Peptides against a protein of PDB entry 6IDX. Designs and how they scored, part 150

Target 1, 380 residues: chain A of PDB entry 6IDX
Amino acid sequence: KELAKLSADVTFATEFINMDGIIVLTRLVESGTKLLSHYSEMLAFTLTAFLELMDHGIVSWDMVSITFIKQIAGYVSQPMVDVSILQRSLAILESMVLNSQSLYQKIAEEITVGQLISHLQVSNQEIQTYAIALINALFLKAPEDKRQDMANAFAQKHLRSIILNHVIRGNRPIKTEMAHQLYVLQVLTFNLLEERMMTKMDPNDQAQRDIIFELRRIAFDAESDPSNAPGSGTEKRKAMYTKDYKMLGFTNHINPAMDFTQTPPGMLALDNMLYLAKVHQDTYIRIVLENSSREDKHECPFGRSAIELTKMLCEILQVGELPNEGRNDYHPMFFTHDRAFEELFGICIQLLNKTWKEMRATAEDFNKVMQVVREQITRA

## One batch from the design tools (peptide; made by RFdiffusion4, then SolubleMPNN)

Design b2_p17_8_s2 (from b2_p17_8, 10 letters changed)
Fold by OpenDDE base, seed 4:
Structure b2_p17_8_s2 (fold): chain B 380 residues (1-380), chain A 17 residues (1-17)
Amino acid sequence: as target 1 above (380 residues)
Amino acid sequence: MEKRKRRMEAAAREAAA
């Protein structure tokens, strides 16, 4: 107890470390000797002292043994552990993951996201916070391949559901620290969009061009079977498509693929448009047809608007940026849907279309509309 | 770092109470 308290002082920590004090603490954990009177209390203070000492950054986290890691991971994976030990063990694992890629690899083998999700199903918000913090650490330090796997896994859907039901919709006020961890999780998840955001469309890729054609088909030929791909369309059919792409509001109505060569938002804008067209088909068709039937200069260019809105959403959500330690702003909507970004896009494109109409905007007002929409989104 | 320190100080205080 006294050691744990004194370990917060840098002068004491330096002297204690110089006396190999950390090695003694690690050996106490490694021994696993449950035969001591007040073992749980002693262990809790040992873990506190260890973590306080290590937080001074004097000693490398790589000094810890595999046995130590396994013991700490064991306290997190076992169902019947003292809350005080569990809390400190989660914090130690988080710190190990954040400070050492070698330790990350070892820890990722010893613990699963599923085990950490179980610690979210408790009434203790501190345990929940440390569990999310460890998940965030694992997500942050995961190789890109593993990050994508973590995001796509059932674990992420389950994690989101558990967070929504047990944290966000819980009967307890969300503390600042939990809000920060939810923000971090949101940022890390939205950063998975970075690849698509930075992917340029290849104007020569027929498969990508077929997606744009599918957007046209859904908007204008909703009853036409996709199997009726109009064969080598006569020049009249090409001219008709140019008209349709103009009605869709592409900037380059001759070759809409060129609108997706700008990064950001690259292919992510096309993904959002396709999602809207397939999942919210009625909304998509309505937005397109309302603007395509206007003979007035007040048509809202859907294609251009979708691209610039996607870019704006990426900017607002700071896609590709690391989480800031000072921020705690998270969007509850992120936890309500699997494709939360695309759903947010679908809401925001309707807001944009509404705002455009209300402002009686023309193409010259485009930037002004986007500014108003940005303010509306950021205040919501 | 400093926020972790504060969390651990809080946890140490709660474990000491």
Scores: peptide ipSAE 0.030, ipTM 0.661, DockQ to the pose 0.041
Fold by OpenDDE base, seed 3:
Structure b2_p17_8_s2 (fold): chain B 380 residues (1-380), chain A 17 residues (1-17)
Amino acid sequence: as target 1 above (380 residues)
Amino acid sequence: MEKRKRRMEAAAREAAA
């Protein structure tokens, strides 16, 4: 107990480390010797002292043995561990993952996200916070090829449902530290959109052009009786598509692919539009047809609006930015949907379309509408 | 707690480099 308290002092820590004190503490953990009276209390103070000493940054985290890692991971993976030991073990694992890629690899082999989920299903918000912090550390340190797998594991309805039901909708106020960890998890998940946000459409890629054609098909051919097959002439077909792309509200009516060459938002805008068209087809068709049937200058250009809204959402959500220590703002909606960004887009595009109508906007008012919509989204 | 937040920001900077 005294050692754990004194270990917070840098002068004491320096002297104790110089006396190989950390090595003694690690050996106590590695021994696993439960034969001592008050073993659990002794272990809890040992882990506290170890963590406080290591937090001075004097000793490399790579000094720990595989036996130590397995012992700490064992306290997290085994049922019926004392809350005090579990809390410190989660905190040690978080610190190990954050400070060493070698330790990350070893820990990722010993612990699954599924085991950490069990620590979210408790009433103790401190345990929940450290469990999410460890998930965030594992997510942050995952190699690029595994980040999507971590996101998919998070996107598993189970983890989101547990966070939503046991943390966000819990009977306890969310503390600042939990709010920060939820914010971090949100940022790390939305950063997976950065690649698509920075991907330019290739106007010569037929597969990408087929997506734009699919948007047209869903909007205009879904209600068309198959008997009105437009006549075989390639030129009449091109002229018809130019009209349809104008009705869809693309800036470039001849080649809508050019509207997706700007990054940000690049291909991410097209992904959002396609998601809306496939998952919320009735909403998509309604928005497009309501604006396409207007012969007045008050038509809301869907294509342009979708692109600029996607860019605005990326700016608001800080897509591609690192998590900031001072930020605690998270969106509860992020935990309600598997494709939360696309669902947010679907809500915001309806808000934009409504705001456009209420303002009786024209194409000249576009930037003014976007400013009003930004204020509405940031206040919600 | 503050020392851990600084480590996460440092780790995030290292993961972005």
Scores: peptide ipSAE 0.033, ipTM 0.762, DockQ to the pose 0.801
Fold by OpenDDE base, seed 2:
Structure b2_p17_8_s2 (fold): chain B 380 residues (1-380), chain A 17 residues (1-17)
Amino acid sequence: as target 1 above (380 residues)
Amino acid sequence: MEKRKRRMEAAAREAAA
């Protein structure tokens, strides 16, 4: 107990470390000897002292043995009554993962996200916070090949459901630290969009062009009487498509693929448009047709708006940026839907279309509308 | 808590480097 308190002092820590004090503490954990009176209390103070000493950054985290890691992982993976040991064990594992890629690899073999999810189902918000923090550490330090798996896995869907039900919708206020960990989880998940945001469309790729053609088909062929089979030659068909792409509000009416060559938002804008068209087809068709039927110069260009909105959302969400320590703003929507970014896009594109009408905007007002929409999104 | 916060920022910076 006294050691744990003194370990917060840098002078004491330096002297104690110079006396191999950390090695003694690690050996106490490694021994696992439950034979001592007050073992649980002693262990809790040992783990506190260890963490406080290591927090001075004097000793490398790589000094810990595999036996130590297994003992700490054991305290997290096994049902324990002692909340104090569990809390410190989660904090130690988080620190190990954050400070060493070698320790990350070892810990990722010993602990599953499923085991960490069990610690979210408790009434203790501190345990919940430390569990999410360890999940975030594992997510941050995961190799690129594993990050996508962590985001898409059943474990992640289950994690979001548990966070929503046991943390966000809990009968208690969210503390600042929990809000920060929820923000971090959101940032790490939205950063997976960076690849698509930076992917340029190839205007010569027929498969990518077929997606744009599918957007046209969903907007215009779903309402077209099948009796107007365009039996007329390839040139009339090209001219028809140019008209349709103009009505869709693309900047390049001849080759809409050119609008997706700019990064950001690249292919991510096309992904959002396709998601809207397939999942929210009625909303998509309404937005496109309402603007395509206007001859009053007050038409909202859907294609251009979708691209610029996707870019704006990436800027607002800071896609590709690391989580900031001072931030605690999380979106509950992130935990309610698997495709939260695309759903956010679908809400925001409707807001944009509404704002365009309310402002009686023309194409010259485009940047002003986008600025108003940005303010609306950031205040909500 | 405050020391823990600094560790996460440091680790985030190292993960981006």
Scores: peptide ipSAE 0.035, ipTM 0.759, DockQ to the pose 0.719; fails the geometry check
Fold by OpenDDE base, seed 1:
Structure b2_p17_8_s2 (fold): chain B 380 residues (1-380), chain A 17 residues (1-17)
Amino acid sequence: as target 1 above (380 residues)
Amino acid sequence: MEKRKRRMEAAAREAAA
């Protein structure tokens, strides 16, 4: 008890570390000797003292043995561990993952996200917070290849559902620290969009061009029986498509692929448009047709708007940026759906279309509309 | 800083119990 309290003092910590005191604490954990009276209490204070000592940054986290790591991971992965030991073990693992890439690799082999999800299904918000903090640390330190796998994993879908049901929709107020960890998880989840955001469309890629053609087909051919596509010559067909791409509101009516060569938002804008067209087809068709039938210069250019809105959403959500320690603003909707970014885009594009109409905007007002929409999104 | 504070607060609660 006294050691744990004194370990917070930098002078005491320095002297204790110089006396190899931290090595003694690590060996006590490594021994795993459950036969001692008051072992759980002693262990909880040992882990507290260890954390406080290591938080001074005097000793490298790489000094810890594999046996120590396995013992701490064991307290997190095993059922029926004392709450005080579990909490400290989660905090130690988080600190190890954050401070050492070599420790991350070892910890990622010893624990699964599934084991950490079990610690979210409790009433103790402190345990929930440290469990999410460790998940966030693992996500942050994961190699890029593993981040994508973690994102697509059933474990991540399950994690979002558990967080929604047991944390966000829980009967308890969310504390500032939990809100921060939810914010961090949100930021790390949206950083998975960075690859698509920075992917330029190749105008020569036929598969990517076929997506743009599919957007045109969904908007304009949904009522046309495919049998009545008249055998009109290749030139009339190209001229027809140019008109359709103008009605879709692309900046480049001849080659809409050129509108997706700017990064950000690159291919992410096309992904959002395709998602809207396939998942919310009626909404997509309505937005396109309401503007395509207008000859009054008050048409909202859907293609341009979708691209600039995707870019704006990436800026608002800070896609590709590291989480800020001072922020705790999270959006509950990002835990309600697997495709939460695309769903947010679908809501915001409707808001943009509405705002454009209400302002009686023209193409010259485009930036003003986008500014108003930004203010509306950031206040919601 | 906040994590360190929480660890100290936890240790202080256990020391007062």
Scores: peptide ipSAE 0.032, ipTM 0.666, DockQ to the pose 0.035

Design b2_p17_8_s3 (from b2_p17_8, 9 letters changed)
Fold by OpenDDE base, seed 2:
Structure b2_p17_8_s3 (fold): chain B 380 residues (1-380), chain A 17 residues (1-17)
Amino acid sequence: as target 1 above (380 residues)
Amino acid sequence: MKKRRRRMEEAAKEAAA
């Protein structure tokens, strides 16, 4: 207990480290000797002292043995562990993951996100906070392939549900530290969109062009009786498609693929449009056809609007930005749905279309409408 | 706590580099 308090002092820490004091503490954890009176209390203070000493940055985290890592991971994976030991063990694992890629690899083999979810179902908000902090550390340090797997896995869906129900919708105020960890998790989740946001469409890729053609098909062919497939030549079909792409509100009516060559938002805008068209087909068709049937110069260009809205949402959500230690602003809505970004896009594109009508906007007012929509989104 | 938030930010900077 005294050692744990003194370990917060840099002078004491330096002297204690110079006497190989950290090695003695690690050996106490490694030994697992439950025979001592007050073992749990002694262990909790040992782990506190270890963490405080290591927090001075004098000793490398890579000095820890695999036996030490397994003992700490064991305290997190066991269902009935003393809360004081569990809290410190989560904190130690987080620090190990953050400070060493080698330790990350070893810890990622010993602990699953599923095991950490059990620590979110408790009434102790500090345990919940340390569990999310460790998840965030694992998510940050994961290779790109594993990060995508973590985001898409059933474990992540379950994690979002548990966070929503047991943390966000809990009967207790969210403390600043929990709000920060939720913010970090949100930032790390949004950064998975960066790849698509920075992916340029290849105008020569037929598979990507077929997605744009599918948007046209969903908007215009879903109501057309299949019997009127005019057998007329390839040129008439190209001219017809140019008209349809104009009605869809693309800037380049001849080759809409060119509208997706600018990054940001690149292919992410096309992903949002396709999601809207497939998941919210009635909303998509309504927005497109309502604007395509207007001849009064008050048409809202869907394609251009979808691209610029996707870019705006990326700016508002700070996609690609690093977690900031001072921030604690998180959006509860991103825990309510698996495809929350695409759903937000679907809400915001309807808001844009409504705002365009209310303003009686023309193509010249486009930037003014986007500014009003930005203010509406940022106030909600 | 403050030291740990800083470590997350530092680790994020290192992971982005």
Scores: peptide ipSAE 0.320, ipTM 0.897, DockQ to the pose 0.817; fails the geometry check
Fold by OpenDDE base, seed 5:
Structure b2_p17_8_s3 (fold): chain B 380 residues (1-380), chain A 17 residues (1-17)
Amino acid sequence: as target 1 above (380 residues)
Amino acid sequence: MKKRRRRMEEAAKEAAA
């Protein structure tokens, strides 16, 4: 207990570390000697002292043994009654993951996100906070291939549901630290969109062009069997498609793929459009047809609007920005759906279309409409 | 707490580099 208190003092910490005191603490954890009277209390103070000592940054986290890691991971992965040990163990694992890629690899082998989700289902907000903090650390330190897998995994869907139901919708106020961890998780989640946001469309890639053609098909040929669309259009068919792409509100009516060559938002805008068209088909068709039937210059260009809205949403949500230690603002809405960004896009594109009509906008007013929509989104 | 938040930010910078 006194050691844990004194370990917060840098002078004491320096002397204690110079006396190999930290090695003694690590060995106490490694020994796993559950036979001692007051073992849990002693261990809790040992872990506190260890963490406080390591927080001085004098000793590398890589000094810890694999046995130490396994013991700490064991306290998190096993159903333990001792909340005090669990809390400190989560904090130590977080610190290990953040400070060392080698430790990350070892820890990622010993614990799963599924095991950490169990610690979110408790009434203790501190345990929940440390569990999310460790999840965030693991997410941040994961290789790029594994980050996408973590995002798409059932564990992530379940994680969002558990966070929503047990943390956000809990019968208690969200503390500042929890709000920060939720913010970090949100930032890390949004940063998964960065790749698509920075991916340029290849106008020569037929597979990518087929997505744009699918948008046309859904809007205008929804009752027609896709099998009868003859791929090799005569000049008359090319002219027909140009008209359709104009009605869809693309800037480049001849080759809409060119509208997706600008990054941001690149392919992410096309992903949003396709999601809207497939998941909210009635909404998509309505928006397109309402604007395609107007010859009064008050048509809202869907394609252009979708691209610029996607870009705006990326700017508002700060996609690609790193987590900031001072921020604690999170959006509960992003925990309500697996495709929350695309759903937000679907809400905002309807808002844009409404605002365009209310303003009686023309193509010249486009930027003005976008500014009004930005203000509406940021005030909501 | 503050040191840990700082380390998260530092680790994020390192992971982005």
Scores: peptide ipSAE 0.321, ipTM 0.897, DockQ to the pose 0.817
Fold by OpenDDE base, seed 3:
Structure b2_p17_8_s3 (fold): chain B 380 residues (1-380), chain A 17 residues (1-17)
Amino acid sequence: as target 1 above (380 residues)
Amino acid sequence: MKKRRRRMEEAAKEAAA
């Protein structure tokens, strides 16, 4: 107990480390020997002292043995562990993951996100906070190929729903530390959009062009089988497509692919449009057809609006921003759906279309409409 | 607490570099 308290002092920590004190603490954990009276209390103080000593940054985290890692992981994976030991074990694993890629690899083999989910289904907000902090550390340190799997595990209706129901909608105030960990989780989730946000459309990529053709098909030929789209459009069909792309509200109605060459938002805008068209088809068709039937210069250009709205949402949500230690602003909405960004886009594009009508806007008012919509989104 | 938040921010900067 005194050691755990004194370990927070840098002078004491330096002297204790110089006496190989950390090695003694690690050996106590590695032994797993439950023969001592008050073992759980002693272990809790040992883990506290270890963490406080290591937090001075004097000793490398890579000094820990595989046996030590397995013992700490065991305390997190076992259902009947003392809460004080569990809390410290989660904090140690978080620190190991953050400080060493080698330790991350070893820990990722011993612990699954599924095991950490069980620690979210508790009434203790501190345990929940440390569990989310470890998930965030694992998410951050995951290789790029596995980061999407972690995102899919977050998008797994299970983790998202548990955070929503047991953390956010819990019968208790969200503490500042929990709010920070939820913020970090959102930042890491939004950073998965950065690649698409910075991907320029290749106007020569036929597969990307086919998505624009699919948007046209869904809007104007909703009952037509996509298999019947003849690849070699005659000149008459090219002229027809130019009209359709104008009705869709693309800036470049001759070659809509050019509208997606600007980054941000690049291909992310096209992804949002396609999601809206496939998942909310009735809403998409309504917005497009309502504006395509107008000849009064009050048509809301859907394509241009979708691109600029996607860019605006990326700016508001700070897509690509790194986690900041001082931030704790999280959006509960992003825990309500697995495709929360695309769903937010679908809500905001309807708001934009409504605001355009209410303002009786023309193409000259576009920037004014976007400013009003920005204010509406940021105040919601 | 503050030291851990800083370590997360530092690790994020290292992962982005």
Scores: peptide ipSAE 0.317, ipTM 0.895, DockQ to the pose 0.810
Fold by OpenDDE base, seed 1:
Structure b2_p17_8_s3 (fold): chain B 380 residues (1-380), chain A 17 residues (1-17)
Amino acid sequence: as target 1 above (380 residues)
Amino acid sequence: MKKRRRRMEEAAKEAAA
């Protein structure tokens, strides 16, 4: 207990480390000897002292043995552990993951996100906070391939549901530290959109052009079988498609693929449009047809609006920005659905279309409409 | 707490570099 308090002092920490005191603490954990009277209390203070000593940055985290890692991971993965030991073990694992890629690899083999989800289904907000902090550390340090897999995994869907139901919708106030960890998780989740946001469409890629053609098909030929692949369309068919792409509100009516060459939002805008068209088909068709049937200058250009709205949402949500130590603002909506960004896009594109009508906007008013929509989104 | 938040930010900078 006294050692744990003194370990917060840099002078004491330096002297204690120079006397190999940290090695003694690690060996106490490695021994796993449950036979001592007051073992749990002693272990809790040992783990506190170890963490405080390591937090001075005098000793590399890479000095930690595999046996030590396994013991700490064991305290997190076991169903019945003393709350004081569990809390400190979560904090140690978080620090290990953040400070060493080698330790991340070893820890990722010993624990799963599924095991950490069990620590979210508790009444103790401190345990929940440390569990989310460790999940955030693992998510941040994961290789890019594993981050994408983690994003799509049932474990993340379940994680979001558990966070929503047991943390956000809990009968208790969210503390500042929990709010910060939810913010970090949100930032890391939004950064998975960065790849698509920075991917330029290749105007020569036929598969990508087929997606744009599918958007046209869904809007105008909703009852027509997709099996009518546009064969070598006669010049008359190309002219027909140019009219359709104008009605869809693309800036480049001849080659809409050119509208997706700007990054941001690149291909992410096309992903949002395709999601809207497939998942919310009636809403998509309604928005397109309401603007395509107008003969007046008050048509809302859907394609242009979808691209600029996607860019605006990326700016508002700060997609690609790093987690900031001072921030604690999170959006509960992003825990309500697996495809929360695309769902937000679907809500905001309807808001944009409504606002355009209410303002009686023309193409010259486009930037003014976007500014009003930005204010509406940021106040909601 | 503040030291840990800083470590997250530092680790994020390293992962983005």
Scores: peptide ipSAE 0.320, ipTM 0.896, DockQ to the pose 0.856

